# Peptides against a protein of PDB entry 3T7K: the designs that were tried, part 32

Target 1, 248 residues: chain A of PDB entry 3T7K
Amino acid sequence: KAEKILARFNELPNYDLKAVCTGCFHDGFNEVDIEILNQLGIKIFDNIKETDKLNCIFAPKILRTEKFLKSLSFEPLKFALKPEFIIDLLKQIHSKKDKLSQININLFDYEINGINESIISKTKLPTKVFERANIRCINLVNDIPGGVDTIGSVLKAHGIEKINVLRSKKCTFEDIIPNDVSKQENGGIFKYVLIVTKASQVKKFTKLINDRDKNETILIVEWNWCVESIFHLNVDFTSKKNVLYQKK

## One batch from the design tools (peptide; aimed at target 1 G23 H26 K67)

Design b2_p18_4_s2 (made by RFdiffusion4, then SolubleMPNN; from b2_p18_4, 9 letters changed)
Fold by OpenDDE base, seed 2:
Structure b2_p18_4_s2 (fold): chain B 248 residues (1-248), chain A 18 residues (1-18)
Amino acid sequence: as target 1 above (248 residues)
Amino acid sequence: DVEKKAKEFDEKDREIPD
């Protein structure tokens, strides 16, 4: 059926998209449309797996979903597209124009607002955003909204190697792990990096660390600090936004 | 497991709260 439909076109584009969807297409696609998309070089996956070499995200806008956040870790993310790309594409293909026509849809016309070429270009870098920021090991409080597994998975996708989950009410200094990165000549490495949710946790962890390991560098941030860093594919250590405590 | 897959999909498509 897909072949018959596509036979109306003298030339078919190959978009070469391996994509996931977030915030759209919850009901999926029918079999014919999937076949059509496949013939056009568009493959849509349900989940993110490294083996699939995903290069595209479909979303109506920038979203704070696991899928969207992880899509910015694709190597590279080639396209971040609005779902209207697929909708318009299928609409054109299913159009009953008798004459051999070309599919006239440009991917660049469907870019997600806020995902510009600068962001896309950063996904071509050999390192991940937190790797570039010298953040390898972090401490994450167990009561974080969204869950430690989801947040941890996103952070790992972006270069954090080790996530230590802290039981905020019961943890001691010995439970806090250092950010084990080699000393670079240029300063800015924090020995202790923590993601917390409450001011009480800031007080607790700062006290624990300062009492036991005086004069060490500490960075305590909110989850939003990570999100903003991911959305920009850059960590701005000059910004105090979403930073709860910083000791250099 | 289709049910597990569906649940995972829903979880991964939920916006992570602040």
Scores: peptide ipSAE 0.421, ipTM 0.810, DockQ to the pose 0.282
OpenDDE base, seeds 1, 3, 4, 5: peptide ipSAE 0.419, 0.416, 0.418, 0.417; ipTM 0.808, 0.805, 0.809, 0.809

Design b2_p18_4_s3 (made by RFdiffusion4, then SolubleMPNN; from b2_p18_4, 7 letters changed)
Fold by OpenDDE base, seed 1:
Structure b2_p18_4_s3 (fold): chain B 248 residues (1-248), chain A 18 residues (1-18)
Amino acid sequence: as target 1 above (248 residues)
Amino acid sequence: EIEKKAKEFDENDKEIPD
């Protein structure tokens, strides 16, 4: 059926998209449309797997979904597109009225607002955002909204190697892991990096660390600090936004 | 029909809360 539908076009584009969808197309596509998309070089996957070499995300806007956040770790992310791309494409293909010899859909017309070329270009870097920021090991409180597994997965996708989950009520200093990064001369390396949810946790961890390991550098942030860092593919250590405690 | 699908969130595809 797809072949018959596409036969009316003299030339078919090859978009070469390996994509996931977030915030759109939850029920997927019908079999005919999937086949059409495949013929146009658009492959849509249900989940993110490294082996699939994904290069595209469909979303209506910037979202704080696991898929969206992880898409910014693609190597590279070639396109972040609005779902209207697929809609308009399929509409043109199914349209009987237009003697369309060619599919005239430009990918660049469907870019997600806020995902600009600067962001896309950073996905071509050989390092991940937190790797560049010298954040290798973090401490994460166990009561974080969204769950430690989901958040941990996102953070790992962006270059954090080790995630230590802290039991906020029961943890001691010995449970806190250092950010084991080789001293680089020019980069502010924090010995202790923690993601917390509550002011009480800030008080607790700062006390534990300062009492036992004096004069060490500490960074305590909210999850939103990580999210913003991901959305910009850059860690801004000059910003106080979403930073709960910092000791340089 | 496809336009409706474009706006639908998967229950498993939720935004991570603050």
Scores: peptide ipSAE 0.499, ipTM 0.899, DockQ to the pose 0.893
OpenDDE base, seeds 2, 3, 4, 5: peptide ipSAE 0.498, 0.497, 0.499, 0.497; ipTM 0.897, 0.899, 0.899, 0.899

Design b2_p18_4_s4 (made by RFdiffusion4, then SolubleMPNN; from b2_p18_4, 7 letters changed)
Fold by OpenDDE base, seed 4:
Structure b2_p18_4_s4 (fold): chain B 248 residues (1-248), chain A 18 residues (1-18)
Amino acid sequence: as target 1 above (248 residues)
Amino acid sequence: DIEEKANEFDENDKEIPD
């Protein structure tokens, strides 16, 4: 059926998209439409796997979903597109009975607002955002909204190698891991990096660290600090936004 | 309707809260 439908066109584009969807297409596509998309070089996956070499995200807008956040770690993310791309494409294919020379849908017309070429270009870098920021090992409180698994997965996708989950009520200084990175000349490496949810945790961890390791550098941030860093694919250490405690 | 699919949200694909 898909072949018959596509036979109406003299030439078919190859979009070369390996994509996931977030905030759209929950129920997926019918078999015919999947086949059509496949013939056009559009493959949609249910989940993110590194082996699939994903290069595209479909979303109506910038979202704080696991999929969207992880899509910014694709190597590279070639396109971040609105679902209307698929809709318009399929509509055009299904509606036109006459033989057409080409499908006239341009990917660039469907870019997600706020994901510009500057962001896309950063996904071509050989390093991940937190890797570039010299953040390798972090401490994450166990009571973080969204769950440590989801957040941890996102952080790992963006270059965090080790995530230490802290039991906020029972943890001691010995439970806190250092950010084991080589001191680079440009400074700004924090020995202890923590993601916390509450002011009480800031007080607790700062006390624990300062009492036992008085002269060490500490960065305590909210989850939103990570999210903003991901959305910009850059860590801005000059910003105090979402930073709860900083000791240089 | 194919247009409705563009707005379908997955309950398991939620935004991570603050």
Scores: peptide ipSAE 0.539, ipTM 0.924, DockQ to the pose 0.909
OpenDDE base, seeds 1, 2, 3, 5: peptide ipSAE 0.536, 0.539, 0.537, 0.535; ipTM 0.924, 0.926, 0.925, 0.924

Design b2_p18_5 (made by RFdiffusion4)
Pose (drawn by RFdiffusion4):
Structure b2_p18_5 (pose): chain A 234 residues (1-94, 102-181, 189-248), chain P 18 residues (1-18)
Amino acid sequence: KAEKILARFNELPNYDLKAVCTGCFHDGFNEVDIEILNQLGIKIFDNIKETDKLNCIFAPKILRTEKFLKSLSFEPLKFALKPEFIIDLLKQIHQININLFDYEINGINESIISKTKLPTKVFERANIRCINLVNDIPGGVDTIGSVLKAHGIEKINVLRSKKCTFEDIIPNDVIFKYVLIVTKASQVKKFTKLINDRDKNETILIVEWNWCVESIFHLNVDFTSKKNVLYQKK
Amino acid sequence: ESIQTEEEVYEHFDLPSE
């Protein structure tokens, strides 16, 4: 059936996209539209799996979804495209000349896309390997944890902020000896006291979640930035 | 700011048909 629709074309382009959508196409399309996209070398997965080697993301704009943040750890991310690409493409299908250049997500330029080819992840480059994360983090630890691991963090230690003792805190073994992601000033005081009491001469970095988000959007951890840094001892 | 969910940022798009 989709072949009939496509039989009217002399030649079909191979867009070669393995993509997820975020902020768009939350289910699929109709079955015909889907089979057409595959015939054009466009495959859209429901969720991100490391072994599908996704290279594209469809999104109306830069978003803070798990999908958008994880798309910045594709190996490599080749295309970050507005949904209008698929829309214009299917409109024309129903010769094919829709191109991959008229549909960039504004704010995601080549300089950022290209960093996804780097042989390292953003937090791996920053020597942030093992972190502690408060249990009450917005978005929940499982998701935030998945995003941070997708960006080079190997160990996520979750701290029940009200209950945890110094012994629960894991060092950042790879440089900051202790890295914590927190929500409340009430947590900064408790953690600096605990660590200062027990490991006075060591280094500490305490940041908000937004510090990690900015680092991912830039694919760079800027240690000279005070933005979203709640406490540091270096 | 918290992480955005797909439901919070979802935009509906009209699709063409045969």

Design b2_p18_5_s1 (made by RFdiffusion4, then SolubleMPNN; from b2_p18_5, 10 letters changed)
Fold by OpenDDE base, seed 1:
Structure b2_p18_5_s1 (fold): chain B 248 residues (1-248), chain A 18 residues (1-18)
Amino acid sequence: as target 1 above (248 residues)
Amino acid sequence: MALETEEEVYVEYEIPSP
């Protein structure tokens, strides 16, 4: 059926999109529209798998969904597009009125606001955002909203190798892992990195670390610090936003 | 099929800085 619909066009674009959707297309697509999209080089996947070599996300705006956050870790993310791209494309393809010899839909007209070429270009870097920031091992409190698995999965996608889950009420100093990074000369390495949810946790962990390892560097942040770092594909160590405790 | 409600992963509350 799709072939007969597309046969009216002299030339078909190949968009070369391997995409996931977030915050849109909850009902999916009908079989004919999936076939149409596939013939245009648009393949939509239900879930993110590294093997699929995903390069695109569809979303109405910047979202804090697992899919959106992980899409910024694609190698590279080529396009972050509004769902209107697919909607307008399918409308043009199903339109009987337009004697269009060609599909006239430009991907660049459908960019998600706030995901600019500067962000896209950083997804071409050989390193991940937290890897560039010398953050390889973090401590995560077990009572974090969203769950340690989801948050941990996002953080791993962005270059954190090891996530140590802390039982906030029961943990001791011995439960806290160091950020095992080679001492590079350029001053931005924290020995202890922690993501916490409560001021009481800041007080607890700061005390535990300072009592046992007084001379070491500490970074205690909120999840929002990670989110902002992901959205910018850059860690700004000059910003105090979402930083709860810092010892240089 | 569990409708994986695509929830935003965020902390709703600001932690007071010490």
Scores: peptide ipSAE 0.213, ipTM 0.660, DockQ to the pose 0.039
OpenDDE base, seeds 2, 3, 4, 5: peptide ipSAE 0.183, 0.193, 0.184, 0.123; ipTM 0.654, 0.654, 0.655, 0.542; seed 5 fails the geometry check

Design b2_p18_5_s2 (made by RFdiffusion4, then SolubleMPNN; from b2_p18_5, 12 letters changed)
Fold by OpenDDE base, seed 3:
Structure b2_p18_5_s2 (fold): chain B 248 residues (1-248), chain A 18 residues (1-18)
Amino acid sequence: as target 1 above (248 residues)
Amino acid sequence: MALETDEEVYVEYEIPEP
């Protein structure tokens, strides 16, 4: 059926997209439209797997979803596109009226606002955002909204190697892991990096660390600090936004 | 299979916005 629909076009584009969707296309696509998209070099996946070599995300805007945040870790992310790309493409293909010999859809017209070439270019870097920031081991409170698995998965996609989950009410100093980045000479390295949700946790962890390891560097942030770092593909250590406690 | 709710991980922080 798809072949018969596409046979009216003299030339078919190959978009070379391996994509996931977030915040759009919840009902998926019908079999014919999937086949049409496949013939145009557009493959949509349900889930992110490293083996699929994903290079695209469809979303209506910048979202704080696991899929969106992880898409910024693609190697590279080629395109971040609005769902209207697929909608308009399929409309043009299914249109019987247009004597269109060619599909005329430009990918650049469908870019997600705020995902510019500067962001896309950073996805071509050989390192991940937190790796570049010398953050390899973090402490994460167990009561974080979204769950430690989801949050941890996003952080790992962006170069954090070890997620230590802290039982906020019961943890001691011995439960807090250092950010062991001893091999890199030139960066402002925080020995303790923690993601917390409450001011009481800041007070607790700062006390525990300062009482036992008084001279060490500490970074305590909100999840939003991580999100902003991901959205920019850069950690700005000069910014105090979403930083709850910092000791240099 | 549970639709992965595209739940934006809104962490409501009890920290008052400044």
Scores: peptide ipSAE 0.044, ipTM 0.609, DockQ to the pose 0.043
OpenDDE base, seeds 1, 2, 4, 5: peptide ipSAE 0.036, 0.042, 0.044, 0.042; ipTM 0.589, 0.619, 0.616, 0.610

Design b2_p18_5_s3 (made by RFdiffusion4, then SolubleMPNN; from b2_p18_5, 9 letters changed)
Fold by OpenDDE base, seed 2:
Structure b2_p18_5_s3 (fold): chain B 248 residues (1-248), chain A 18 residues (1-18)
Amino acid sequence: as target 1 above (248 residues)
Amino acid sequence: MKLETEEEVYEEYEIPSP
């Protein structure tokens, strides 16, 4: 069916998109539209898998979803597009009125607001955002909203190698893992990195660490610190935003 | 193919400064 629909066009674009959707297309696509999209080099996946070499996300805006946050870890993220791209594309293809010899839809007209070329360019870097920040091992409290698995999966996509889950009520100093990164001369390495949800946890962990390892560097942040770092594909250690405790 | 409906999983929350 798709071939017959597309046969009216003299030339078909190949968009070369391997995409996931978030915050849009909840009902999916019909079989004909999926076939059309596939013939245009647009493949939509239900889930993120590294093996699929995803390069695109469809979303109405920047979202705090697992898929959106992980899309910024794609290698590279080529396009972050509004769902209107697909909608308008399919509308043009299904339109009987226009003897369109060609599909004239520019991907750049459908960019998600706030995902600019600067962000896209950072996804081409050989390193992940937290790797560049010398954060490879973190401690995560077990009572984090969204769950440790989801949060952990996002963090791993962005270069966290090891996530230690802390039982906030029962943990001791021995349960806290160091951020095992080779000392680079230029500083900015924190020995202990923790993501917490409560001020009481900040007090607890700062006490535990300072009582046992007084001279070590500590970074305690909320989840929003990670989210902002992901959205910018940069860790700003000069900002105190979402930093609950810092000891250099 | 049904695409899964993803809700925003990550609400903004403020932790009081210690």
Scores: peptide ipSAE 0.087, ipTM 0.623, DockQ to the pose 0.039
OpenDDE base, seeds 1, 3, 4, 5: peptide ipSAE 0.082, 0.045, 0.092, 0.086; ipTM 0.621, 0.613, 0.624, 0.634; seed 4 fails the geometry check

Design b2_p18_5_s4 (made by RFdiffusion4, then SolubleMPNN; from b2_p18_5, 11 letters changed)
Fold by OpenDDE base, seed 2:
Structure b2_p18_5_s4 (fold): chain B 248 residues (1-248), chain A 18 residues (1-18)
Amino acid sequence: as target 1 above (248 residues)
Amino acid sequence: MALETEEEVYVEYEIPKP
């Protein structure tokens, strides 16, 4: 029983973590360790649900997994921690030798490299990264690796409201949706935003749009543009990295 | 049980700019 194991400590921390794991703990935890973690205010969930109000991720490093990418959309993400936090915590708790009256583990010692306070602070913003960038409606090619559902789910978590899936071989101009955002005075709003996988798609979509809507703004990017924007919780419109076509 | 293979979501190599 976890209670009997924890009874040796005079005071127990309450970490208040609602976490998912990615790239670690694939076998899960035994029942006793789950009960211990729960008594310390650490709840680990198998999947991301908004209702769970997740605030933490465990991962060995920055990963491009769906869970990791979505964790940066938590409201807020309080902690991004290495799995060693749980390992060391459980090790201290199971240790018979340490006459420790208290659990002495600092969460900040286990931060994932590259997820700093600047990134954490951006997760406290009232808006999502693509919302701040005035990107609410996008076009996504149907032949994207990883699948439109996974990609779409990540993008939605980060403030894209509408994802239009384009049948790259059969689509016409009428199949392309505009990015329906109110003109803010100071922001370069792109009327058409597209995520593509091939140079042939860039040529196709630029032609379709320019032939029918010649004066409109177009942004065509790779999936990596979205990933970099998520990892930084900022869209850098000055960067040409992962931008395939841009018309202002 | 779908082994949710925690695959990294689509790592692209650079698409040649047109």
Scores: peptide ipSAE 0.266, ipTM 0.714, DockQ to the pose 0.040
OpenDDE base, seeds 1, 3, 4, 5: peptide ipSAE 0.232, 0.173, 0.180, 0.218; ipTM 0.700, 0.692, 0.698, 0.704

Design b2_p18_6 (made by RFdiffusion4)
Pose (drawn by RFdiffusion4):
Structure b2_p18_6 (pose): chain A 234 residues (1-94, 102-181, 189-248), chain P 18 residues (1-18)
Amino acid sequence: KAEKILARFNELPNYDLKAVCTGCFHDGFNEVDIEILNQLGIKIFDNIKETDKLNCIFAPKILRTEKFLKSLSFEPLKFALKPEFIIDLLKQIHQININLFDYEINGINESIISKTKLPTKVFERANIRCINLVNDIPGGVDTIGSVLKAHGIEKINVLRSKKCTFEDIIPNDVIFKYVLIVTKASQVKKFTKLINDRDKNETILIVEWNWCVESIFHLNVDFTSKKNVLYQKK
Amino acid sequence: SELEEDVEEALENADLLP
């Protein structure tokens, strides 16, 4: 059936996209529209799996979804495209000349896309390997944790902030000895006291979640930035 | 149009991490 629709075309382009959508196409399209996209070398997965080697993201704009943040750890991310690409493409299908250049997500330029080819992840480059994360983090630890691990963090230690003792805190073994992601000033005081009491001469970095988000959007951890840094001892 | 509406609705319902 989709072949009939496509039989009217002399030649079909191979867009070669393995994509997820975020902020769009939350289910699929109709079956015909889906089979057409595959015939054009466009495959859209429901969720991100490391072994599908996704190279594309469809999104109306830069978003803070788990999908958009993880797309910045594709190996490599080749295309970050507005949904209008698929829309214009299916509109024409129903010769094919829709291109991959008229649909960039504004704010995601080549300089950033190109960093996804780097042989390292953003937090791996920053020597942030093992972190502690408060259990009350907005988005929940499982998601935030998945995003951070997708960007080079190997160990996520979750702290029940009200209950945890110094012994629960894991060092950042790879440089900050202790890295914590927190929500409340009430947590900064408790953790700096605990660590200063028990490991006075060591280094500490305490940041908000937004510090990690900015670092992922820039694919760079800027240690000279005070933005979203709650406490540091270096 | 239908896909545009879907995109608008999906964007409004997007799960943004705070």

Design b2_p18_6_s1 (made by RFdiffusion4, then SolubleMPNN; from b2_p18_6, 10 letters changed)
Fold by OpenDDE base, seed 2:
Structure b2_p18_6_s1 (fold): chain B 248 residues (1-248), chain A 18 residues (1-18)
Amino acid sequence: as target 1 above (248 residues)
Amino acid sequence: DKYREEVEKALKEAKELP
C-alpha cells in the first residue's frame, strides 16, 4: 500500500532518521504511515537503546523527559524536530491534489525551539558533558524525586560512569565515593560530587567529609544543576545556580 | 489532521522529570 502511494513521486528523499518520540505520537502510527516513513528512511523506536544508533528526537518543545534528556547524548544528535515534520510529510504524501513530483520538506524548518546548531555541534564531540567536566563518579541520595534508576540512567547517558546511591539517614563517610578522575593541570576537579534534595543533607555530607577528609574539594548540587548542564551540553562552574555547596 | 490531536494530548501527558 505504501509503495503505491509513494509511486507518484519521481524521487523520494532518504532522511536517514533513527528517532524516538517524547510528548508526541504516544499511540504510534498506522501501518501504512509507518511503512511510508520507513521507505523515506525514518525509523521510529519505542525506547532508547545504544545499539540502535539513534540520531533524532521528535518533541513539540524542549521537555524534561527521560527520552529528551537522553537524546542530547546521541552520537551525534543530528536532528531535534517538531512532530509537525511527520504530520506535514504524511499530509503531502496523502494529498491527491498536489501533482508534486517531489517531496519538498526541509528538516530545518521543523527544529525544536531552543535546540540550535550550537547544541547539535556539541553532540558531535568525542566526550560527554559530564566527562568534559571531569565528573566520573557521583553520590546520589536515595530520596531523589524521579527515582535513582531513572536519574542514574540519564546521568550515565551523559558520561557519569559510577553512581553511588546514599541512604541519606544511615550513610557514613565510608559510604561516600570519591570522583576518581586523573588530575588534570587546569584544575576544576572535585573529589566529592553529590546530588542532594535538601539542606539537611548538605549539612550532613559537608560535616562527614570535612571531619574525615579535610581540605578536599566538594561539589554538592541539585538535580536541576545536572538538567541545566545537559540542556546546554556544558557545565558552567562559574554559575552558582542549583549549587548548594562548593569547596575548591 | 489525524495526528495533531494526539500530539496535543501526548504533550499534556508527558512525564517530565522533577
Scores: peptide ipSAE 0.591, ipTM 0.959, DockQ to the pose 0.925
OpenDDE base, seeds 1, 3, 4, 5: peptide ipSAE 0.589, 0.588, 0.590, 0.590; ipTM 0.959, 0.959, 0.959, 0.959

Design b2_p18_6_s2 (made by RFdiffusion4, then SolubleMPNN; from b2_p18_6, 9 letters changed)
Fold by OpenDDE base, seed 1:
Structure b2_p18_6_s2 (fold): chain B 248 residues (1-248), chain A 18 residues (1-18)
Amino acid sequence: as target 1 above (248 residues)
Amino acid sequence: DEYKKKVEKDLENAKELP
């Protein structure tokens, strides 16, 4: 069926999109539309797998979804597009009225607001955002909203190698892992990096660390600090936003 | 437009992380 629909076009674009969707197309597409999209070089995947070499995300706007946050770790993310791209494309293709010899849909007209070229360009960097920030090993409290697995998966996608889950009520100093990064001369390396949810945890961990490992550098942040770092593909150590405790 | 109506609903149902 798709072939007959597409046969009316003299030339078909190849968009070369390997995409996931978030906040749109939860029910997927009908069989004909999937086939049409495939013929146009648009492959939509249900889940993120590294093997699929994903390069695109469809979303109506910037979202704090696992898929959206992980899409910013694609190598590279070529396009972040509104679902209207697919809608308008399929509408044009199914339209019998227009003697359209060609599909006239430009990807650049459908960019997600706030995902600019600067963000896209950073996805071409050989390193991930937290890797560039010298954050490889973190401590994550077990009561993190969204769950340690989901949060941990997002953080790992962005270059955190090791996530130590802290049992907030029972943890001791010995349960806290250092951020084992080789001393680079020019980068503020925090020996202890922690993501916490409560002020009581800040008090607890700061005491535990300062009592046992004096004069060490500590960074305690909220999850929002990570989210903002991901959305900007940059860690701003000058910002106090979402930083609960910092000792340089 | 079948997909347009769904997109609004899908946005509302997006599992955003806290």
Scores: peptide ipSAE 0.558, ipTM 0.951, DockQ to the pose 0.912
OpenDDE base, seeds 2, 3, 4, 5: peptide ipSAE 0.557, 0.558, 0.558, 0.558; ipTM 0.951, 0.951, 0.951, 0.951

Design b2_p18_6_s3 (made by RFdiffusion4, then SolubleMPNN; from b2_p18_6, 9 letters changed)
Fold by OpenDDE base, seed 5:
Structure b2_p18_6_s3 (fold): chain B 248 residues (1-248), chain A 18 residues (1-18)
Amino acid sequence: as target 1 above (248 residues)
Amino acid sequence: DEYREKVKKDLENAKELP
């Protein structure tokens, strides 16, 4: 059926999109529309897998979803597009009135607001955002909203290699892992990096570390610090926003 | 359009992280 629908076009574009969707198309597409999209080089996946070499996300706006946050780790993210791209494309293709020899839809007209070329360009860098920031090993409290598995999965997608989950009520100093990175010439390395949810945890962990490992560097942040770093694909160590404790 | 109406609902149901 798709072939008959597309036969009216002399030339078909190849968009070369391997995409996931978030905040749109939860029910997917009908069989004909999937076939049409596939013939146009648009493949939509239900889940993020590294083997799929995903390069695109569809979303109506910037969202704090697992898929959206992980899409910024694609290598590279080529396009972040509004769902209207697919809607308008399918509408044009199903239109019987348009004697159009060619599909006239420009991908750049459908960019998600706030995902600019500066963000896209950073996805072409050889390192992930937290790798560039010399953050390899972190401590994450077990009571983090959204769950340690989901949060941990997002952080790993962005270059954190090891996530140590702390049982906030029962943990001791021995449960806290150091951030094992070699001193690179151009950046302060924090020996201990922690993501916490409460001021009481800041007091607990700062005491535990300072009592047992004096004069070491400590960074304690909220989850929002990570989110902002991901959305900018840059860690700003000069910002105090969402930083709960810092010792240089 | 069937998809436009669905997209609005899907946005409302998006599982945003805290």
Scores: peptide ipSAE 0.609, ipTM 0.962, DockQ to the pose 0.902
OpenDDE base, seeds 1, 2, 3, 4: peptide ipSAE 0.609, 0.607, 0.608, 0.608; ipTM 0.961, 0.961, 0.961, 0.961

